# Designs tried in a protein design run: peptides against a protein of PDB entry 7RZF. Part 11

Target 1, 358 residues: chain A of PDB entry 7RZF
Amino acid sequence: PFQEEHLKQLYKIVPIKDIRNLYVTFPIPDLQKYYKSNPGHYLGHLIGHEGPGSLLSELKSKGWVNTLVGGQKEGARGFMFFIINVDLTEEGLLHVEDIILHMFQYIQKLRAEGPQEWVFQECKDLNAVAFRFKDKERPRGYTSKIAGILHYYPLEEVLTAEYLLEEFRPDLIEMVLDKLRPENVRVAIVSKSFEGKTDRTEEWYGTQYKQEAIPDEVIKKWQNADLNGKFKLPTKNEFIPTNFEILPLEKEATPYPALIKDTAMSKLWFKQDDKFFLPKACLNFEFFSPFAYVDPLHCNMAYLYLELLKDSLNEYAYAAELAGLSYDLQNTIYGMYLSVKGYNDKQPILLKKIIEKM
Target 2, 358 residues: chain A of PDB entry 7RZF as posed
Amino acid sequence: PFQEEHLKQLYKIVPIKDIRNLYVTFPIPDLQKYYKSNPGHYLGHLIGHEGPGSLLSELKSKGWVNTLVGGQKEGARGFMFFIINVDLTEEGLLHVEDIILHMFQYIQKLRAEGPQEWVFQELKDLNAVAFRFKDKERPRGYTSKIAGILHYYPLEEVLTAEYLLEEFRPDLIEMVLDKLRPENVRVAIVSKSFEGKTDRTEEWYGTQYKQEAIPDEVIKKWQNADLNGKFKLPTKNEFIPTNFEILPLEKEATPYPALIKDTAMSKLWFKQDDKFFLPKANLNFEFFSPFAYVDPLHSNMAYLYLELLKDSLNEYAYAAELAGLSYDLQNTIYGMYLSVKGYNDKQPILLKKIIEKM

## One batch from the design tools (peptide; aimed at target 1 G44 V69 K73)

Design b1_p10_7_s3 (made by RFdiffusion4, then SolubleMPNN; from b1_p10_7, 4 letters changed)
Fold by OpenDDE base, seed 5:
Formats: C-alpha cells, sequence, structure tokens
Structure b1_p10_7_s3 (fold): chain B 358 residues (1-358), chain A 10 residues (1-10)
C-alpha cells in the first residue's frame, strides 16, 4: 500500500527505445472478489473507449496522443492499480499536464453521469460473445492459466469467471471512481528527452529516472477539472450480435463459391461454410471503375477518397471491432475493394453505415 | 482500448 510519500509523484524515465509514453496510475483496492461485477472493467471500457466524445478522441484531436489504454492491473496481494496509458506525440510530450487535466475532466464526466446499467449490459454481452466464441487455447497454456485461476475462483466458475458479468454494482463503480483522484495519482513519463537529466538508477534494469513531487498547484488544477463539453458517453453499440443461429448446410452446397447472381452491373458469388460452423460471414466487394487508374490524377483522387472515407467511418470502427466486426477498404487497379468480416447478425448494419458514408 | 477482457476474434 502506498503511503502519502508515494502519491503525487512524477517519474521521468529514460527508455532504451525511442518511445514516448505517459502512465497515470491510481492505487485501488483489490477488486478480485468483485469479479462478478468487475467495476474496474466497466471504467476501463469507458476511459479506454475510442468512439466520438471519448478521452482518446479529444486527445487525438489535439495532436497530443496516438493511442490510449485504460484499465485495472493486478498489483501485489491486497491492492490493484488503475492505469491510463497513452502514447505521446512530440507535441503531447510538451502538454502532459493538460493531457492529465483532460483525463480528470473525463473522470469528472463519469462522476456526473453516474453508473449506467446499459453500459454494464453491453460489457456483459460483449464478454458473453467473447467467451462463447473464444478460440481453443493450447492445452498447456490453458491448464497453467486454470491452475492460477483456481486460487481465486470456485472450481465451477474457473472457466467463466474472466468473461461472465453477473451483477451490476453501481456502488463498486463509484468506489473505484472515487480512487481516481489527483491526490491519489502517480505519473510516469517515458521519453529519451530526459537523457542526461536523471539522478537515479533503477536497481533491476539500470533504468535511469528522476523522481519529483507534483506541485500542489498542478494537483489543485487537476482537482478543479471542470466538465469538458467535448466529452460524452458512448452511444449504444448497435453491432453487438444477438443471433447466433447457424443455418443448415444446403444440399447443393458447393466446395467453391457459386455464381448466384449475374447481371450487367454485378456478379455475386456465394459459398456456405462447411467447415467452421460459426455465425460469421465474410462479405467482399470489388468495385470496378474505368476512371480509377486512368491517369495519376485519378489515381491520387481515388486514394484520397478512400482515406477520407476511412476517416469518416472511424466513429463506427471501434464499436464494430468491440462487437467482432471489421471492415477493410483498399484501392485496386480497377477501383476499390471493400471487405466486411465477423459475426453475420449485424453485418448489414455496418455495411449500411459504410454505404451511407460513400 | 481496455486491456481486458480480450476482444472477440474475427
Amino acid sequence: as target 1 above (358 residues)
Amino acid sequence: SSPWPPRPSL
């Protein structure tokens, strides 16, 4: 357990690799016993969200951050950490205080909105999907994992404990959220820019670092984080599959794609899955245009068009990915290629979103 | 992103 002397500390760390990272760490109680409600996952889902109005979306819009990870991490026995980790741009390295302010503004937004049962339900549904369709792990790795889990969970729950949410516990969400305060923060900045500016060496790896107290004025600035109107809770994830029915194999099912539609403007091939028996599909579209590669200008315009289209679809990409859906858009010498993959149930929704942006 | 649980495989 960290004492006050270990809180409100800034660590400037020199990496071996040319990386720029910020770690904002909060000590939290051991939440292992609350695995059925998993309040740390609820908060990690929201803080680590990548959709419109998310923390990452705003920090990216500022040009300060490339990636963000939020969630709980195991500590020693009797405590855990909640960590917000970001990959910093060169500009972001100059704005660390403001980045952390935005983190506390988002946390303040979560306090203002309170725990949302629908968000918990989405987490539950996503985990249920992940559990149901998890890939078969290698027996050796799986047995070792199970052996570790047996120390923490009843035998009957060992297979499910990591996936199945059962209890909405707003009280526990609020309890964890109450630990995410500036007075409880440990900050680490990892950058080569600290080379020659350190005064300590870590004993295990020889990592050079400097430890500083965060000024009280900075702590107060973060404590007074207001509601930033750019932060919003995510919308409901419309891509979460609910129908997992596998259609029976047709008697005329071919081992290869069959041409099922042939028109002047389109050809359609179909192959039913005869091997995996998953409620998944791959939709592949090739678009042909005589203008796509007629000259360098058209080629560049087609490239720019797809980049803009991809950018316009970013609002859906994360929610789709969470739900086990993906899309790909590529330029081809004949035009463009679109692929939609994943659970078949909500593919039409994602496809419609793509078409609406085209 | 959240570090846990693992995302569904495609």
Scores: peptide ipSAE 0.026, ipTM 0.648, DockQ to the pose 0.124
OpenDDE base, seeds 1, 2, 3, 4: peptide ipSAE 0.023, 0.013, 0.010, 0.017; ipTM 0.644, 0.579, 0.609, 0.587

Design b1_p10_7_s4 (made by RFdiffusion4, then SolubleMPNN; from b1_p10_7, 4 letters changed)
Fold by OpenDDE base, seed 4:
Structure b1_p10_7_s4 (fold): chain B 358 residues (1-358), chain A 10 residues (1-10)
Amino acid sequence: as target 1 above (358 residues)
Amino acid sequence: MSAWPPRPSL
């Protein structure tokens, strides 16, 4: 495990690819034995959340970060890491200290709110759905994966252990949160901007890097991270499916979509799933407007409209995606196309929100 | 153990 001398370190790394990444790493205890509660997943879910009031939302609003991933990562035997990884903009590369401050402000918010059983329940439900409706994998790959995870889980649980949460353990969440402190941080910045500014080469891959101690003043700044009023816990995910009933096949089910409604303003085709028998649907809408593509101005207006609509829907996109819902909006030569896909139970909710924004 | 720099995920 890392000793104190390995903490509060900054690594400036030169990548081969033109990428800008920040890795904020915390050594944590081995959480493998706690897979039934998975406190690292709980924290990863919140820290990695993309909704309003999230860490990512704030960092995006500042133009510093494109993407964020938070979660546990396996280490060597007896320890793990919690890593917050962000894709940096060029501007974000100049604001790394402030980005990390915001990370600690969000972590401080999590401490202030304490462990939330409802968040755990959502994670549990999402994972249960993911397990229950897991896609078929190629047998060879699946067997190899299962053989690997048998080192970590009982035989009886090997299929479920990566998915099924059983125990809400606020104590373990707090324990992990207590490790997410500035005094325990290891920072790596990956950017080509460090080319020619490094003094070390990694032995195995020849990666050029520089190692520096993080100044105590910076550590103190992060230790004094206040509550940022912009940070909020996510709202409950309304898109999590709860009904998985599969309706029986209609006797007259056709292999093709049947026209079930024909009016002057709308046509509706329907095809029941006769192949997969999943509680999923694909809703496809084509909206026709004679004005959408009549001239270059209208074409551009239609395009801008969809871009604005997509932007306005971003608040729902992440929560929907987590719940196994997706939408797509496209311009067509006739107007616009909307697709809503995923678990059918909450599709009406997503569809309603889309239509309300239109 | 030498603290290996984090490998950037390629």
Scores: peptide ipSAE 0.014, ipTM 0.521, DockQ to the pose 0.061
OpenDDE base, seeds 1, 2, 3, 5: peptide ipSAE 0.008, 0.011, 0.009, 0.009; ipTM 0.524, 0.511, 0.504, 0.528; seed 5 fails the geometry check

Design b1_p10_8 (made by RFdiffusion4)
Pose (drawn by RFdiffusion4):
Structure b1_p10_8 (pose): chain A 358 residues (1-358), chain P 10 residues (1-10)
Amino acid sequence: as target 2 above (358 residues)
Amino acid sequence: STAYSPTPSF
């Protein structure tokens, strides 16, 4: 649907709720036929990746961006999109050309070195382990899912869809990586600061927007010289699991969780798993404080402190959320809350690091 | 769950 008359364009949209965002839209051909190599998931794993020396961490270091989501959007049949959607700070709306410039800097940093064998082996191993201990399904919604992808795949791999990968073909990685060029951009800015500046309006919904077609100054400023920032490839993962042993049932087996420790400091509830036999467990905690909800100031500093703890710890723990260990730490009325769940091997390192950062 | 990156939205 994107003919070349309406390419290289930058719209400005006025919202109703106060948000600020930047959408970068590329068009690409259909790659659902390529469901073995999956080049869109490779570039989605290399673009939207938090951690040391990556696209998001540098934009956090210049104070312009809270978070960004990579990957490819799939639309209808026979055509596909690719999106880099970002949200903006107060002075992140002033430097949009520089943000998209850094986006093509990281793309060119990934075009000078291109394919990687160990990233494909690592992602295939992760999907294989994440498929081998695939949990049980709720029978409603699961049959709608496997009847939702029954049109595309044969009868043998109706289940093993986007789980098992056979081959690493760098030609398709290079092909989809070439279609990401600044002659294929469509920038869209959402900001509430364009109240009285909009000429055009939408008939169907009634929203207002513009046409600021990007002059060639900034296009030929985008693809001209792009060496690097302080970017780097992600490093070897250490949260990949290795212990897949189901520990045996002990003498004192109970059908409900029993109180084991009762002190004036803490109490526990424990149950070995009897039904599922998956090498994974969930640990949860609820810390109490009478000062968390005293007045609005003390009920306000709690969200700020807990949010800055999540800010400063996502850079460390995104590899744990990527390997299958997810944590969550949010505030409650009474006190604050913690819940770490996932594979059975790397809970102590993660929970201990959470405490010592807390 | 798969270890893929989240799908973007518009």

Design b1_p10_8_s1 (made by RFdiffusion4, then SolubleMPNN; from b1_p10_8, 8 letters changed)
Fold by OpenDDE base, seed 4:
Structure b1_p10_8_s1 (fold): chain B 358 residues (1-358), chain A 10 residues (1-10)
Amino acid sequence: as target 1 above (358 residues)
Amino acid sequence: MSPFPPVPTL
């Protein structure tokens, strides 16, 4: 395990690839025995959330970060890490201290709100859905994976242990949150901008790096992270499916989409799933407009419209994706194409929101 | 011990 001397360290690392990454790492206790409550997953879900009032949303709004991942990572036996990883913009590389301040402001928000059972329940439901409707894996890979997992979980639970949450443990969430402090931080910045500015070489891969102590003033700045009023807990995910009923095959089910509605303004084709028997659907809409491709101006306006529409839908995209829903919007020579895919239960909600933004 | 966790080769 890391000792105190290994904490409050900054690593400046030269990558081979042109990448800009920030890793904010906290040593945490081994959470493996708590897999039924998975407090690290709870925190990873919130810290890694992409919705309004999230850490990522704020960091994106500043132009500092493209992507964010938060979660637990296995260490060696008896300890783990909690890591917040972000893809940095060029501007974000200049604002690493402020990015980390925002991380601690968000963590402070999580402390102020305390553990939320409803968030745990959403994680539980999402994981249960993911388990229940897990795609078939290649047997060789699956067997090898399961054989590895047998070192961590009881035989009876080996198939479920990575997915099924059972116990809300606010005490364990708080325990992990108590480790996510500036005094426990290890920071790694990965950028080519450190080329020729390093003093060490990693033994195994020859990676050039510099190690520095984080100044006590910076640690103190992060320790005094206030409640940033921009940070909010996510809203409840309305896209989480709750109905998984598979309707019986229609007696007259055709192998191809059947035309079930024909009007002057709309045609509707339907094909029931006769192969997979999943509580999933694919809704495809083609909107026809004689103006969409009449000239270069209208074509560009139609394109711009879709880009603006996609941008306006970003608030729902992440929550929908977490719930196993997706949408796609494309320009066509005839107008616009919309696809909504995933669990059929909440597709009408997503579709309604898309249409309301259109 | 590696001074930093191996950068995930994404």
Scores: peptide ipSAE 0.016, ipTM 0.487, DockQ to the pose 0.054
OpenDDE base, seeds 1, 2, 3, 5: peptide ipSAE 0.012, 0.014, 0.013, 0.007; ipTM 0.486, 0.456, 0.466, 0.457

Design b1_p10_8_s2 (made by RFdiffusion4, then SolubleMPNN; from b1_p10_8, 8 letters changed)
Fold by OpenDDE base, seed 4:
Structure b1_p10_8_s2 (fold): chain B 358 residues (1-358), chain A 10 residues (1-10)
Amino acid sequence: as target 1 above (358 residues)
Amino acid sequence: MSPWPPVPTI
């Protein structure tokens, strides 16, 4: 386990690849025994959230960060880490201290709001869906994985333990949140900009790095992280499927899509799933416009329109993706193509939102 | 102790 002397450290690391990453790491207790409540997953879900009022949304709005991942990581027996990892822009590399301040502001927001049972319930529901409709894996890989996780979980639960949440444990969430403090931080910045500025070489991989103590003034700045009014808890995910009913196969089910509607303005083809029997659908829409590809101007306008539409849909994209929904928007020579895929229960909600933005 | 786990070269 890291001792106090190993905390409040900054590592400047030279990568082989041209990448810019920030790792903010906190030592945490071993949460393995709490897999049924998984407080680290709860916090990872919130800290890693991409919706409005999220940490990522704010950092992206500043042009500092491209992506963010938050979660628990296994250490050795008896300890874990909570890691917030971000992909930095060139500008973000100059604002690492402020990025970390925003992380602590978000963590402070989580402390102020306290553990939310509804968030746990969403995580539980999402994981239950993921378990129930898990894709078939290659037997060899699956068996090897299961054999590995048998070291961590009872035999009876080995199939479910990575997925099924059972217990809301606000006490454990608070316990982990209490470890996410500036005094417990380890920071690594990965950038080629540190080339020739390092004084150490890692023994195993030859990675060049520099280790520095984080100044007490910086730690104090992070300790005094206020509530940033831009940070909000996510809204409830309306895309989480609740109905998994599979309709009986129609007697006249064709191997190909059947034309079920033919009008001057629309054609509709339908094919029932006769193979997978999943509560999933694929909705494909082709919109025809004689203007979409008539000239270079209209073509570019149609392109720009879709890019703006995609941007306007970003608020829903993440929540939909978490719930196992996806959409795709493409320009065609005839107009535009929309695809909506995933669990059929909430596809109408996503489709409606897409159409309302169009 | 290795100061940092090897940066996952994604």
Scores: peptide ipSAE 0.014, ipTM 0.480, DockQ to the pose 0.051
OpenDDE base, seeds 1, 2, 3, 5: peptide ipSAE 0.007, 0.012, 0.013, 0.007; ipTM 0.470, 0.473, 0.476, 0.451

Design b1_p10_8_s3 (made by RFdiffusion4, then SolubleMPNN; from b1_p10_8, 8 letters changed)
Fold by OpenDDE base, seed 1:
Structure b1_p10_8_s3 (fold): chain B 358 residues (1-358), chain A 10 residues (1-10)
Amino acid sequence: as target 1 above (358 residues)
Amino acid sequence: MSPWPPRPTL
């Protein structure tokens, strides 16, 4: 474990690639034995959430961050790390202290709300779906992976241990959350802007870096992080599938799409799955407009319309993606194309939201 | 063990 002298440190690192990253790292206990409750996954799900009222949503709104990942990472025997990693904009690189303040405000919000059993249940359901409908992996890679995880899990659980949650443990969630404090922080900033400003070289890779103590004033600012009213827990994910029924193949099922509706305003083709037998569907819509491609102005207006539509749908995109749903919107020379893919159960909900924004 | 700076994923 890190000693106190290794905490409250700032590392300024020069990358080889032109990247801007912030790593906020907390030493945590080894959570491996708690795989049935997986408190680190619970916290990673919330801290890494991309929906309205999330940490990422606020940091994006300020133009400071592009992406955010939160979660546990293996360290060495007997300890782990919880890491919040963000991709920084050029502006965000100037506001690292404020970005970290917002991280602690979000963490303080999680403390104030306490552990939520419904959030755990959603994580459980998502992981159960991911396990049940997991794609076939290449045997060699899969065998090597399983051989590796046999060091951590009983043989009877080795296939399920990474996916199936069994126990809601609010005590363990709080225990991990209590380690996510400013006094326990290690910060690394990765940017080419530190070139020529470093005083150390890493022995193995030759990485140039500078190590500094984080000022006590800055630590105190983060310790005094208040509740920011912009931060909210996510809403329930309405896209999580619950029905996995596969309808029997029709006796007259054709190998090609059949025209099942033909009207002056619409044609509909249908093809039942005769190959994969998954509770998934692909809905494809082609919309025709004589105005979509009539001239360069209309073409650009149609493009702008779809970009604005996509932007207006961002609030649902992350929740849909987590639930194994996706949509795509494209301009065509005839108008526009919409595709909705994934688990069929909640596709009508996503489709309805798309159509209501159109 | 010197606390390694987080390996920048290059």
Scores: peptide ipSAE 0.018, ipTM 0.543, DockQ to the pose 0.062
OpenDDE base, seeds 2, 3, 4, 5: peptide ipSAE 0.013, 0.012, 0.015, 0.014; ipTM 0.517, 0.516, 0.541, 0.528

Design b1_p10_8_s4 (made by RFdiffusion4, then SolubleMPNN; from b1_p10_8, 7 letters changed)
Fold by OpenDDE base, seed 4:
Structure b1_p10_8_s4 (fold): chain B 358 residues (1-358), chain A 10 residues (1-10)
Amino acid sequence: as target 1 above (358 residues)
Amino acid sequence: MSPWPPTPTL
């Protein structure tokens, strides 16, 4: 386990690839025994959230961060890490201290709100869906994976342990949150901008790095992280499927889409799933406009329209994706194409939101 | 103990 001397350290690392990453790492207790409550997953879900009022949303709005991942990572026996990893912009590389301040402001928001059972329930439901409708893996890989995880889970639970949440443990969430403090931080910045500015070489990979103590003033700045009014808990995910009913196959099910509606303004083809028997659908819409591709101006306007539409839909995209829904919007020579895929239960909700933004 | 933060999985 890291001792106090290993905390409050900054590592400046030179990558081989041209990448800019920030890793904010906290030593945490071994949470393996708490897999049924998985408090690290709860915190990872919130810290890694991409919706409005999220950490990523704010950091992205400032142009500092492209992507964010939060979660627990295995350490050695008896300890883990909680890591917040962000992909930095060039500008974000100049604002690392402020990025980390925002991380602590978000963590402070989580402390102020306390553990939310509804968030746990959403995680539980999402994981249950993921388990229930898990894709078939290659047997060899799957068996090897299962053999590996048998070291961590009872035989009876080995198939479910990575997925099924059973217990809401606010005490464990608070315990982990209490470890996510500036005094317990290890920071790594990965950037080529540190080339020629390092004084150490890693023994195994030859990675050049510099280690520095984080100044006490900076630690104190992060300790005094206030509540940033930009940060909010996510709203409930309306896209989480609750109905998994599979309708019986129609007697006259064709191997190809059948034309079920033909009007002057619309044609509709339908094909029932006769192969997978999943509570999933694929909705494809082609919108025809004689103006979409009539000239270069209209073509560019149609393109710009879709880019703006996609941008306006970003608020739903993440929540939909978490719930196993996806959409795609493309320009065509005839107009535009929309696809909505995933669990059929909440597709109408996503579709409605898309159409309302159109 | 390796002083490294767990190797960023590049």
Scores: peptide ipSAE 0.018, ipTM 0.542, DockQ to the pose 0.066
OpenDDE base, seeds 1, 2, 3, 5: peptide ipSAE 0.017, 0.014, 0.014, 0.000; ipTM 0.543, 0.524, 0.515, 0.435; seed 1 fails the geometry check

## One batch from the design tools (peptide; aimed at target 1 G70 I83)

Design b1_p11_1 (made by RFdiffusion4)
Pose (drawn by RFdiffusion4):
Structure b1_p11_1 (pose): chain A 358 residues (1-358), chain P 11 residues (1-11)
Amino acid sequence: as target 2 above (358 residues)
Amino acid sequence: PEYPEPEYVDP
C-alpha cells in the first residue's frame, strides 16, 4: 500500500491523552513464506535489545528515551511492515532528527558486520528449550490459536510453529537488512503540542494531523556518514539454563503449602510440585511497612523509588527475562511486593542481585 | 523468549 508518492514523509498527530511518541515505519515484502530462517526475528532480536552498549541504552544515556520496541509488524497477506516505535521525554521531542540518526547509526553498525552464527545458535537453543518444557494450555484459546495458524503450515508442524528452526541463511538476513534504508522511511510524530497547527483532519475518527514531507537535507544527512556511536553487540548470555533435573519427592509430602518458618521477622509457605514436573519454580514476597501509605507524600515516594529501581535494574535483568526468568517488583497499599518466576537454575543470583540493588 | 509487539498508527 505504500507507493512512492507517500514515502519519506513525517506526520504530526495530535492526541487526546498526553503522550509523546515517534514511529518509524519501513515497508518490506512478505516473509511468512520464510518460516524456517525467520530473518525478521533476527533483526528484531538485534534492534530491540536492552543491555550493555545497545540501541536503547545509549538513548537512555542521552536522556531522550524511556524505552523502545523493535521487531516487524505483519499486515494482511502479501505485504509486511517493520517498525521502530519510541516514546519521548520533554527534550526528546526537540531532537527527533538526531534520534532517527542514531537509529540508522545502529543499523549501519549492524550492516558493517552483518550476520552472526552464534546469535542464531543461541536463539535456536533458547526456542528449543522453551519448547521442550512448554507448559500446559488452557483448552479455550489454545484451539483457537492452533486453528488460527492452521491455514499457513502443513499438518506435521502445526504445533512446532516458530519454535524449531532448521537453518541459518545469511542471504535473507542481508536482504531484509538492505530494505531498511532512509529512502524507505515513514516517520510519524505524536505530540499534544500541535493543537492549533493542523490543517487536515480525519473523517472516520476525527483526528488531526499534518504533512511535513522531509526535505532532502535530512535524508542525505541520514545515510551519508555513519560509523558508530558507542554501540556494541550483545555479549554471551549467562542466564541460559543447564539444570533440568526434577528433584524427588521427600518424606513429608503435603497437598497444601505448609508453614515452616514462623518468626517475628518472616514466615514461609512451601510446597514441592506434585503434578507438573517442570524444572521451574515461582518465588514470591510481600514486604510490609506502616510508612508506605501514611499520607499522599509517602504514598507517592514509594512509586518513585520502586520505579527508579526498575529503571536502574532493567539494564541488568533483561537477559534473565529473555532466558525465561521473569521478575516483577511493584508497590502495594500496605508495603511493596516481589515475584520472581521461571526456570529453576538461576533464581538465587537474580533474587540476591535484586535485594542488594534494593 | 518474550517479545513485545510494535504499534502502528495511520491517520

Design b1_p11_1_s1 (made by RFdiffusion4, then SolubleMPNN; from b1_p11_1, 8 letters changed)
Fold by OpenDDE base, seed 2:
Structure b1_p11_1_s1 (fold): chain B 358 residues (1-358), chain A 11 residues (1-11)
Amino acid sequence: as target 1 above (358 residues)
Amino acid sequence: MSLPKPTLIEP
């Protein structure tokens, strides 16, 4: 258990690899007994969200951060950590205090909005999908994992406990949010720029670091984090599949794609899945334009068009990915290629959004 | 992303 002397500390760490990372860590109570509600997963989902109005979206817009991860991590017996980890740009390394201020502004937004049952339901549904369609793990690794988690879960629940959410506990979400405060923070900055500026060496790996107390004025600045109007809760994820029906194999199903539509403007091939029997589909579209590659100008225009299209779709990319949907857009010498893959139920929604941006 | 990668640097 960290004493007060272990809080409000800054660690400057020299990595072996050329990496720039920020770790903002909060000691939290052991949440293992609350696995049915998993309040740390709820908060990790929101803090680690990548959609419009997210913490990452704002930090990316400033050029300070490339990636963000938020969530709970196991600690020693009887306590856990909540960690917000970001990949820093060179510019972001100069703005660490402001990055952390934005983290506390987002946390303050979560306090102001309060726990949302619909967000919990989305987490529940996503985890249920992930459990139901979980890939086969290597038996040795799986057995070792199960043996490890038998210490934490009832035997009857050991297979489901990591995935199946059962209880919405707003009280526990608020309890964890109350631990995500500046007075409870431990900050680690990882950068080669600290080489020759360290005074300690870690005993196990020989990692060079410097430990400093975070100034009280900086702590107070973070404690006074206001509501930043750029931060918003995510919208409902419309891509979460709800229908998992597998249609029966057609009597005339061919082992190869059959031409099912032939028109002057389009050809359509179809193959039913006869092997995997998953509620998934692959939609592939090839668009033909005689202008796409006629000259260098048109080629560059087609490239630029596709890059702009991809950029315009970024708002949906994360929500689709969370729901097990993906898309790909590529230039071809004949025009453009589009692929949509994943659970078939919500593919029409994603496809419609892509076409509306085209 | 909702799950922090194992940080090697737990003090």
Scores: peptide ipSAE 0.028, ipTM 0.606, DockQ to the pose 0.353
OpenDDE base, seeds 1, 3, 4, 5: peptide ipSAE 0.031, 0.022, 0.031, 0.020; ipTM 0.626, 0.596, 0.622, 0.620; seeds 1, 4 fail the geometry check

Design b1_p11_1_s2 (made by RFdiffusion4, then SolubleMPNN; from b1_p11_1, 9 letters changed)
Fold by OpenDDE base, seed 1:
Structure b1_p11_1_s2 (fold): chain B 358 residues (1-358), chain A 11 residues (1-11)
Amino acid sequence: as target 1 above (358 residues)
Amino acid sequence: MKLKKPTLILP
């Protein structure tokens, strides 16, 4: 366990690769025994969320951060870490104190709203879908993995314990949130800009770093983090599949796509799945326009249109991805290509959202 | 995103 002397520390680390990363780390209790409620997964879902009103959305709007990852990590015996990791822009490297302030403002928002059972239910449903439709693993790798996790889970639960949530435990969520405080923080900044400014070398890898105490004034600023009105809980994920019915293979099912609609304005081809037997579909649309590639100006306008369309769809992209849905938009020499892939149940909802933005 | 494996062992 970290002693008080190991808390409120800043590490400036020189990477081998040209990367800019911030790690905000909190020592937390060992949560392994709480796998049925998994409070660290709940908090990692919210803190690591990428939708409107998320921590990442605000930090991106400032131009300081490209990506954000939040969640629990295994430590040594008897403790874990909760880590918030961000990929920093060059500007974000200058605003690390303010980035961490925004992290504490978001954490304060989570305390003010309290634990949400509906968010837990979404995590449960997403994990159940991931478990039910997981790919076949290589037998040797899978058996070795299962043998390793038998130390942590009962034999009857070993296959499900990493996925299936059973218990909503708001008390455990609050307990972990109480560890996500400025007085319990360890900060690491990884950047080549610290080259020649370090005074220590790590023994095992020769990593150059500097360690310094975070000033008490900075800790106090983070302790006094207000409720930032830009931070909101996610909306309900409308893309989570609930229907997994697989229709019987038709007796006349062709091995190739059949033309099922032919009109002056559209052709529709259909192929029933005869191989995978999953509740998934691929919708592919080719739009033809005589203006799309008539000249360089129209080509560039069509490109710009799709980039703006993709940007306008970012609010749905993350929620769709979490639910196992994806879309793709591409320019073609004849017009535009749209693809929607994943679980078939909520594809019409995603398709409608795309068409409403077009 | 949620933390997937492997985070840097920070000292």
Scores: peptide ipSAE 0.030, ipTM 0.666, DockQ to the pose 0.340
OpenDDE base, seeds 2, 3, 4, 5: peptide ipSAE 0.025, 0.020, 0.026, 0.024; ipTM 0.646, 0.579, 0.658, 0.606; seed 4 fails the geometry check

